# Peptides against a protein of PDB entry 4HTP: the designs that were tried, part 32

Target 1, 231 residues: chain A of PDB entry 4HTP
Amino acid sequence: SQTVASHVPFADLCSTLERIQKSKGRAEKIRHFREFLDSWRKFHDALHKNHKDVTDSFYPAMRLILPQLERERMAYGIKETMLAKLYIELLNLPRDGKDALKLLNYRTPTGTHGDAGDFAMIAYFVLKPRCLQKGSLTIQQVNDLLDSIASNNSAKRKDLIKKSLLQLITQSSALEQKWLIRMIIKDLKLGVSQQTIFSVFHNDAAELHNVTTDLEKVCRQLHDPSVGLSD

## One batch from the design tools (peptide; made by RFdiffusion4, then SolubleMPNN)

Design b1_p11_4_s1 (from b1_p11_4 with M3L E9Q)
Fold by OpenDDE base, seed 5:
Structure b1_p11_4_s1 (fold): chain B 231 residues (1-231), chain A 11 residues (1-11)
Amino acid sequence: as target 1 above (231 residues)
Amino acid sequence: SHLDELIEQLE
């Protein structure tokens, strides 16, 4: 079945997240999220115009925006050190070179960008001159690959994990990879709370999530912002 | 937005 996520480029989500992160005020952060959400809902209505009983919802995006609330996927088993080693290998970086050392020692202040401790930002600057300017993955494809990683981690299939990671990396821009890393590590650093995200999504979202702890259920049941929990 | 362009392609 067709989903909104199968049509929306992952780059669009990343651009929204980037705008949110760069915004200083809460109001501007909320505006950027709301604009993305409204566009998503509009696309949903157009895509499913003749189909009333669809399970499609904002869930594919929401689970990437709030990765700490992910309950469907098991653990990825991926840490910054693993990613660092993978990038060094994939990009053929000299092991004792500046860029390799930045990735491996990402927690050490380098004094250049003030990004010490943020592996995703360090990776971004290493990747920027080396990666595609525009990625080709949809949100659905990203979720499929992340599902594969989680499943293969559970199955202890390291080779298949690497395969999926390589697919993500080779089909993503540096900016997209920055956000992908943050999704995997489960820290987006948006500067907006979970409660704020829920409140913008739907007035009853926080309440329903508190009861169910099911992010997909929240997104499906509260897909229409005008229909409440009691309706 | 890019999403708006995608919507136009669907309609």
Scores: peptide ipSAE 0.075, ipTM 0.805, DockQ to the pose 0.767
Fold by OpenDDE base, seed 2:
Structure b1_p11_4_s1 (fold): chain B 231 residues (1-231), chain A 11 residues (1-11)
Amino acid sequence: as target 1 above (231 residues)
Amino acid sequence: SHLDELIEQLE
């Protein structure tokens, strides 16, 4: 089916998240999120101009922005140590080399950047000189691959998990991988609260989520910012 | 933005 997520590059979401993270004030962070959301809604209207009864919504993006609220997709079964080992293998890093050790010992302060405890940032600096400058994945493709990972984790198919991870990694820039890692680990470090994200999305979003705990329902029912819960 | 360009292509 034709969705907004099938057209939006994952890189566009990551660039937005990067701008949000780098912004100092709450207002500036909100502005960057709002700009992305507004563009998404405009694209939706254009894409579905002849189809009023579609189920398409902001949900594919929202579930990546608020990964801790994910209820549809089961657990990935992926930790930082697994990713570290995968990167060492994939990048053919010397096991006793500085970069391999940085990934494996990500909690210990190493180097001058002060990124101890943030695996995604450590990975970013290792990947930056080695990865593609621009990724090729759409938001839908990222979600499809993440669905595959979760499904295969449930089925205990480690080989298929690795296959999907390799597809994600090989088709993503270093920046995209930083954010992908944070989505998988479910800690984006944006500096804005869940409440703020919901408030920007729709005035009634937090309330509806508190009742339903269904992020897709929130995104679908409150797709139009001018239509409230009581309407 | 890149997304804005994509929107223009749909119109």
Scores: peptide ipSAE 0.079, ipTM 0.811, DockQ to the pose 0.869
Fold by OpenDDE base, seed 3:
Structure b1_p11_4_s1 (fold): chain B 231 residues (1-231), chain A 11 residues (1-11)
Amino acid sequence: as target 1 above (231 residues)
Amino acid sequence: SHLDELIEQLE
């Protein structure tokens, strides 16, 4: 069946996350998230106008926004060092060059940006002059590729992991890759708590998640903000 | 928003 995630560009999620991160106040961060969520729900209603009994929900986006709560897919087996080596190879960066060293030594301040320890930010600046201006992936396609990575990691198929990573990288902008890296590493640095995200999504979301630890169930059961758990 | 434009295309 058709899903909202199959229509929403991954770039739209990334731009929302970027706005949230750049916002200083909690209220402004919440506003950006709410706007994305409201648009998603509106799109859902339009897409499924003639089909009321659907399992489609905000889950495909929520699992990328709260990647530390992911329980459906297994571990990726990917760390910053692996990504650094992959980028050096893919971009044909000189091993002794400044950009390669920045990626490998991302924890050490290079003096240019106060982004020491944030691999995704280091990668962003290396990628920005070298990557596509606009990506082509939908949220569903990103999740499918991430599922492939996790499955192949479990199966110890390193070649297939690399293939899926290359598909993600070659079809994504520098900004999209910044956020993709943070999703894989499971640290978005949004400056908004998990509880705040749940609170904006639905008043009962935090409670239901605490009981079930099932993010998909939370998104499906509490899809309508006006319908509570007791209803 | 970009999503709003996509919604209009569905209607």
Scores: peptide ipSAE 0.081, ipTM 0.811, DockQ to the pose 0.803
Fold by OpenDDE base, seed 1:
Structure b1_p11_4_s1 (fold): chain B 231 residues (1-231), chain A 11 residues (1-11)
Amino acid sequence: as target 1 above (231 residues)
Amino acid sequence: SHLDELIEQLE
């Protein structure tokens, strides 16, 4: 069955997240998220116009926006150090070079951009001159690859983890990789709370999540913002 | 938005 996530480029989500992050006020951040969500719902209605009772929902995007609430896939087993080593290898960076050291020592203030401790931002600047400018992955494909990583981590197949990571990296722009890293590490730094995201999605979303702890159920049951829990 | 363009292509 077709899903909205199979049509939406991962780049579109990343662009939205970037706008949210760069926005100063809560209201502006909310506006950017709402615009993306409204477009998603509109696309859903168009895509499923002739198909009632579909299970498709905002879940594929929501689980990337709120990765801390992920309960379906197991842990990735990926930390910043692993990613640093992978990038050094993949980009053939000199081990004692400036960029390799930036990645490995991402917690140490370098005095350049004030991004100490934010591995994703450090990676972004290293990747920007070295990566493709436009990614090719959909949200569904990103989730599929992340599922593969989690599955292979549980199976202790490091080589297959690397393979999936390489596919993500090679098909993503520097900006997309910045956000992908943050999704994997589970820290988006959007400047909006989980509660705000839920509130924008649906008035009853926070309550339903508190009871069920099931993000997919929240997204499916509360897909229509006009239909409440008690309806 | 780019997503809006995708919607237009779908319709």
Scores: peptide ipSAE 0.066, ipTM 0.795, DockQ to the pose 0.740

Design b1_p11_4_s3 (from b1_p11_4 with M3L)
Fold by OpenDDE base, seed 1:
Parts: sequence; C-alpha cells; structure tokens
Structure b1_p11_4_s3 (fold): chain B 231 residues (1-231), chain A 11 residues (1-11)
Amino acid sequence: as target 1 above (231 residues)
Amino acid sequence: SHLDELIEELE
C-alpha cells in the first residue's frame, strides 16, 4: 500500500530538524515543525484522495522525531563507540589519526567546535568531506533499515546489523547521518520538548499518548487536527 | 519546500 513515508526523502526530514535545531526561539522552532507537518498532511490527502480508511499516518516520521518513545522495535544495541569503530573501518581512517581519535574520544573537549559529548556533530564534521552530498533514502526505507537493525540485534546477528548500518551510511549525506546517529542514540537535541511536539501535532496528542503509550495509535487517531479525542 | 514540490508532482 502507498504511504507518505515511501515518498518523502529522509533528507527533507533532516533539513527540517536542522532548521529546528538552529532556530533560537520556541516560536521559530514550532514554525519549522508545523510547516513540515502541514506539508505531510497535505501530501497524505493528495496521495489517499481515492482511498478511504487508510492506516497511513505521520507515525513513520514521528517515531524518528521522538525516538525515545519507540515501543514497536526492539533496542538497536548500538552505542557511540560502536559507531566510531564502524566509521573508522568504513572510512579507512588511521587508528591513531586525528579523525579516528575525535570519534573515539568524542566526550573529550577538542577545542575545535565546542561539540564535546555530541558524537553526532563530531561524526558530521568527519563525514562532511568524505561522503556523498545528497542522500537517496526515504523515511520508509530508513525505518525499514532501523527495523532490520533492531531485529538482528535481538537475534545477535552483528554481521547483519553492520550490513544494515552500512546501507544507511552509504546512502546518506553527512547531515542525514548526523540525524540518523541522533535517532539511534535517541537524543535529537532539537531544543523543543516532547510536549511541544505533541501540542503542535494535535491538541489531544499528549493526553492520548499518556494513556496508551502507543505513538502509532496517537498518530492514526489524531491524524486530523480538527477531530478531537472525544469526537 | 521540497515536500511541497513532491505534492505538486503528485497532483
């Protein structure tokens, strides 16, 4: 079945997240998120114009924006150290080189950009001159790959985890990888709260999530901002 | 936005 997520480039989500992160005020951050959401809903209506009662929703994007609320897929089993080692291997970085050491010692202040403790930002700067400039993955494909990683982690198949990670990495720009890392580590650093995200999505979203703890249900039931929980 | 362009292509 057709989904909005199968059409939306992951790069578009990442660009939105980047704008949100760089925005100073709450209002500006909200504006960027709202613009993306409104476009998503508009696309949904166009895509499903002749199909009533679809289960498609904002969920594929929402679960990436609020990865700490993920309950459908199991844990990835991926930490910064694993990613560091993977990048060192993949990029063939000298083990004692500057970039390898930056990745491995990401918590130590290097004095370069003030990004100590933010592995994703450190990775971004290492990747920027070394990877493709434009990614090719859709939001659906990203979620499929993340599902694969979680599934293979539960099955203790590290080789298959690596395979899926490599697919994510090789088909993503440095900017997209920065956000992928943050999604995997479950810390986006957007500067907006979960409550704000829910409030922008739907007035009843926070309440429904508090009761159900089901992000997909929240996105499906409250897909239309004009239809309330009690309607 | 790029998404808006995709919408236009869909219509």
Scores: peptide ipSAE 0.054, ipTM 0.783, DockQ to the pose 0.738
Fold by OpenDDE base, seed 2:
Structure b1_p11_4_s3 (fold): chain B 231 residues (1-231), chain A 11 residues (1-11)
Amino acid sequence: as target 1 above (231 residues)
Amino acid sequence: SHLDELIEELE
């Protein structure tokens, strides 16, 4: 379909998230998010210049940035231990090797990086020397694959879940996979609050979300930052 | 940014 998300590489979102995470101050974190959002809105206007009544919005990105607020997609049924085993298999890591043990025992300090308890960071360092430098997935494709995972989890189709995960993994860089893992586990560790994200998106976003708990509705109704909730 | 380049391609 003709959406902004179908054109935006997942790598662009991940790069933005990485910049936000690395930024020390709140103001700098906000700046990086705002820049991505502004570019998205500009792209939307260009893409839909001849179509005034579209349902397309920032929702495909927002639901990945605030995955704990997801209400449309059902549970993935994926834990760190499952991902660890999958990576060991996919990367053909020796079961008794250092990298396999790091993934399986991610809560225990095993390395010098101090990443104990952060599975995504542990996975990143294992993946970095082994995977693609640049991914090929769009934000829409990532969401489609995540939809598939959730649907197949509900249907108890473990083989199909694995298939979709493999598509995600094989078409993503180490950095993209770090963030993908955090999206699945629903902990991005950005260092900014939900309130801050909403405030940057639109002044009325937090209020509308508090009433509706519908992230898509928030993104659609408040797509234009100049149009308020009461307008 | 990469996204900015994509915008230019649409215009």
Scores: peptide ipSAE 0.057, ipTM 0.795, DockQ to the pose 0.864
Fold by OpenDDE base, seed 5:
Structure b1_p11_4_s3 (fold): chain B 231 residues (1-231), chain A 11 residues (1-11)
Amino acid sequence: as target 1 above (231 residues)
Amino acid sequence: SHLDELIEELE
């Protein structure tokens, strides 16, 4: 069955997240999220115009926006050090070079950008001159690859984990990889709370999540902002 | 938005 996530480029989500992060005020952050959500819902209505009983929802995007609440996928088993080594290998960076050392020592303040401790930002600057300007992955494809990584981590299949990571990296822009890294590490640094995200999504979302702890159920049951829990 | 363009393609 067709899903909204199978049509929405991952780049669109990343651009939204970038706008949210760059916005200083809560109101502007909320506006950017709301605009993305409204567009998603509009697309859903168009895509499923003749199909009333679909399970499709905002869940594929929501689980990337709130990765700390992910319960369907098991742990990725990926840390910053692993990613650093992978990038050094993939990009053929000199091991003793400036860029390799930045990735490996991402916690050490280099004094240049104030991005000490944020591996994703450091990776972004290393990747920017070396990666594609535009990625080709949809949100669905990103989720499929992340599912593969989690599954293969559980199965201790390191080679298959690497394969999926390589696919993510080679088909993503530097900006997309920045956000992908943050999704994997489960820290988006948006400057907006989980409660705010839920409140914008649906008035009853926080309550339903508190009871069920099921993000997919929240997204599915509260897909329509006009239909409450008691309806 | 890019999503708006995608919607137009569905219609």
Scores: peptide ipSAE 0.052, ipTM 0.792, DockQ to the pose 0.780
Fold by OpenDDE base, seed 3:
Structure b1_p11_4_s3 (fold): chain B 231 residues (1-231), chain A 11 residues (1-11)
Amino acid sequence: as target 1 above (231 residues)
Amino acid sequence: SHLDELIEELE
């Protein structure tokens, strides 16, 4: 069946996350998230106008926004060091060059940016002059590739993991890769709490998640903000 | 928003 996630560009999610991160106040952060969510719900209603009984929900986006709550897919088995080595290889960076050393020693301040310890930011600056200006992946395609990575990690198929990672990288902008890295590492650094995200999504979301620990169930059952758990 | 444009294309 057709899903909202199959139509929404991954770039749209990343631009929203970037706006949230750059916003200083809680209210402004909430506004950006709400705008994305409202647009998603509106698109859902339009897409499924003639089909009231659908399982489609905000889950494909929510699991990327709150990756630490992911329970459906297994571990990726990917760390910053693996990504660093992959980028050095893919971009053909000199091993003794400044950019390669920045990626490998991302925890050490290089003095240029206060981004010490944030691998995604280090990667962003290395990728920005070298990558596509605009990505081509949808949210569904990103999730499919992440599912592939997790499955192949469980099966110990390193070659297939690399293949899926290369597909993600080659079809993504530097900004999209910054956020993709943070999703894989499970640290978005948005400056807004999990509880705030749930509160904006639905008044009963935090409670339902605390009971079920099932993010998909939360997104499906509480898809309509006007319909509560007791309804 | 970009999503709003996509919605218009669906209508």
Scores: peptide ipSAE 0.053, ipTM 0.791, DockQ to the pose 0.805

Design b1_p11_5_s1 (from b1_p11_5, 3 letters changed)
Fold by OpenDDE base, seed 1:
Structure b1_p11_5_s1 (fold): chain B 231 residues (1-231), chain A 11 residues (1-11)
Amino acid sequence: as target 1 above (231 residues)
Amino acid sequence: SHLEELIKELE
């Protein structure tokens, strides 16, 4: 029950992702990711100092960083249009207003920002002046809510999907929601490849993932960067 | 970082 993810604010992950996205070079992007990962591992060691054989790993964060590799939870059944409608309703935006139209027509350049086609960025600018400035969710809580969404989608419980989405939205800053949207849509636009993320995590991560396609197994088995697959 | 602060609190 005790996990690193239960202690790490979702905001910390989002700020890291934001730094990665804004960094120009590969080296800077890698540095930001490495710093977060190293801190995570250090926290893990401290948290589990007196507990051996824990199953806790970087998986809760990794599955949000590489959401396209998610295989544990089912599909969310959420698209940009659904989110647009939800935000219009939640924020009580005039249907014919500028912000509502921006969300609905996110693929069309509006001339305001060069973010056409990126719903998350469009949503960010709509949300920034309207939502809380600081979120309260941990990485574990975000994953729990996402699990709920996927489960309820499978069960065709649209009302419960909406409930979980509202919990995510109302407890997240605009920046956190930008990244949350990208996680749900499974396109983070970090400017760093999956291979790079794996290589920074562990030298054998890409290989193990190619064989198992199990991201949790990769994170658990290769938790220690000094212990390889053949060891 | 904020995470580093959390680590310090844990130690």
Scores: peptide ipSAE 0.036, ipTM 0.739, DockQ to the pose 0.736
Fold by OpenDDE base, seed 5:
Structure b1_p11_5_s1 (fold): chain B 231 residues (1-231), chain A 11 residues (1-11)
Amino acid sequence: as target 1 above (231 residues)
Amino acid sequence: SHLEELIKELE
């Protein structure tokens, strides 16, 4: 079935997340998220204008924005060290070179950018001069690939995990990969709380999530901001 | 935004 996520570029989500992260004030962070959400809902209404009872919702985006609440897919089994090694291999970085060492020793302060401990930021600067300027993946495709990674991790199929990771990497910009890494590691560093995200999404979202612990159900049942839980 | 452009394509 056709979904909003199958049309929305992953780059659009990443640019929104980047704006949120760069914003200093809570109000400005909320504004950027609200603008993305409103655009998503508007697109949903247009896409599904003649179709009632669709299961499509904001869930494909929400599960990437709040990856710590993911319950549908299991663990990826991916850590920073694995990604570092993969990038070194893929980019053919000299193992004793500056960039390879930055990736492997991401926790050690280098004094350059003050990004010690943030692997995604370190990766971004390594990738920026080497990767595509524009990615080609939709949010749906990103979720499909992440599903594949989780499934293959459970099945202990390391080769297939690598295949899906390579597809993600080769079809993503440096900025998109920065955010993808943070989604996989489950720490976006947005500077806004889960409660704030829920409150912007729907007034009853936090309550429904507290009861159900089902992010998809929250997104589907509270898709319309004007329709509450008691309605 | 790119989303706005996509919406226009659907309208």
Scores: peptide ipSAE 0.034, ipTM 0.744, DockQ to the pose 0.772
Fold by OpenDDE base, seed 3:
Structure b1_p11_5_s1 (fold): chain B 231 residues (1-231), chain A 11 residues (1-11)
Amino acid sequence: as target 1 above (231 residues)
Amino acid sequence: SHLEELIKELE
């Protein structure tokens, strides 16, 4: 069966996250998230118009927005230093050059942007002049590649981990990679709490998650904002 | 939105 995630470009999620991050007020941040969610639900209804019994939900997007709550996928085994080395190799950056040093010493950048400690932002500025302008991955494809990384990490297949990472990198814009890095490292820096995300998704979402700790179950059972836990 | 355009394609 088809899923919403198989149709939604990863770029659309990233642009939404970027808008949320740039928004100063809580209300504006919530608005951007709500707009994306509402569009997702509308697309779901259209896609599954003739199919009442589907397991499809917002879960593929939610697990990327709240990566700290991921329990289905095992650890990636990826840190900033690994990504830095990979980018230096892939982009053929001189090891003693400014960009390579920025990636390796991301905690104390000498740059003017004030992005100290945010590897994803440092990477973004290095990637922006070097990457394609538009990515080609859907949310489903991103999750499939992340599943592959986690599985291969568990199996200690470093070569296959690198292969999947290269697929993600080569098919993503600089902006998409910024957010992908944050998803892998599990720190989006959106400026909104987990509770806020749940409250916008569904009034009962926080409660159900507190009991089950199952993000997929939360997204599936509370897919309709008008249907509560007691219904 | 881009998603709205995709919805129209499904209709």
Scores: peptide ipSAE 0.034, ipTM 0.748, DockQ to the pose 0.897
Fold by OpenDDE base, seed 4:
Structure b1_p11_5_s1 (fold): chain B 231 residues (1-231), chain A 11 residues (1-11)
Amino acid sequence: as target 1 above (231 residues)
Amino acid sequence: SHLEELIKELE
């Protein structure tokens, strides 16, 4: 069946997240998220114009925006050190070279950017001159690959985990990879709280999530901002 | 870029 996520480029989500992160004020951060959400809902209405009884919702995006609340897929088993090693291999970086050492020693302050401890930012600067400018993945495809990683981690299939990671990496821009890394590590550093995200999504979202802890149910039941839990 | 080249090889 058709889903909004199968049509929305992952790049669009990443650009939104980037705008949110760069915004200084809470109101501006909220505005950027709201604009993305409204666009999503508008696209949903258009896509499902003649099929109103669908299970499609904002869930595919929401689970990437709030990765700490992921409950459907199991753990990825991926840490920064694993990603560092993967990038060194993939990019054929000299192990004793500057960029390889930056990735491996991401916790140690290096340079003037103040990115110490933020692996995703360090990776971004390494990747920027080395990867494609525009990614090709949809939000659906990203979630499919992440599902594969989690499944293969559970099955202890390291080779297949690597394969899926490579698919993600090779089809993503540096900016997209920055955010993808943060999604995998489950720390987006948006500067806006979970509560705020829920509040923007729907007035009843936080309450429903507190009860169900099911992000998909929250997104599905509260898809329409004008329809509350009591309706 | 290096990654772009890898993508081309996969096509």
Scores: peptide ipSAE 0.012, ipTM 0.456, DockQ to the pose 0.029

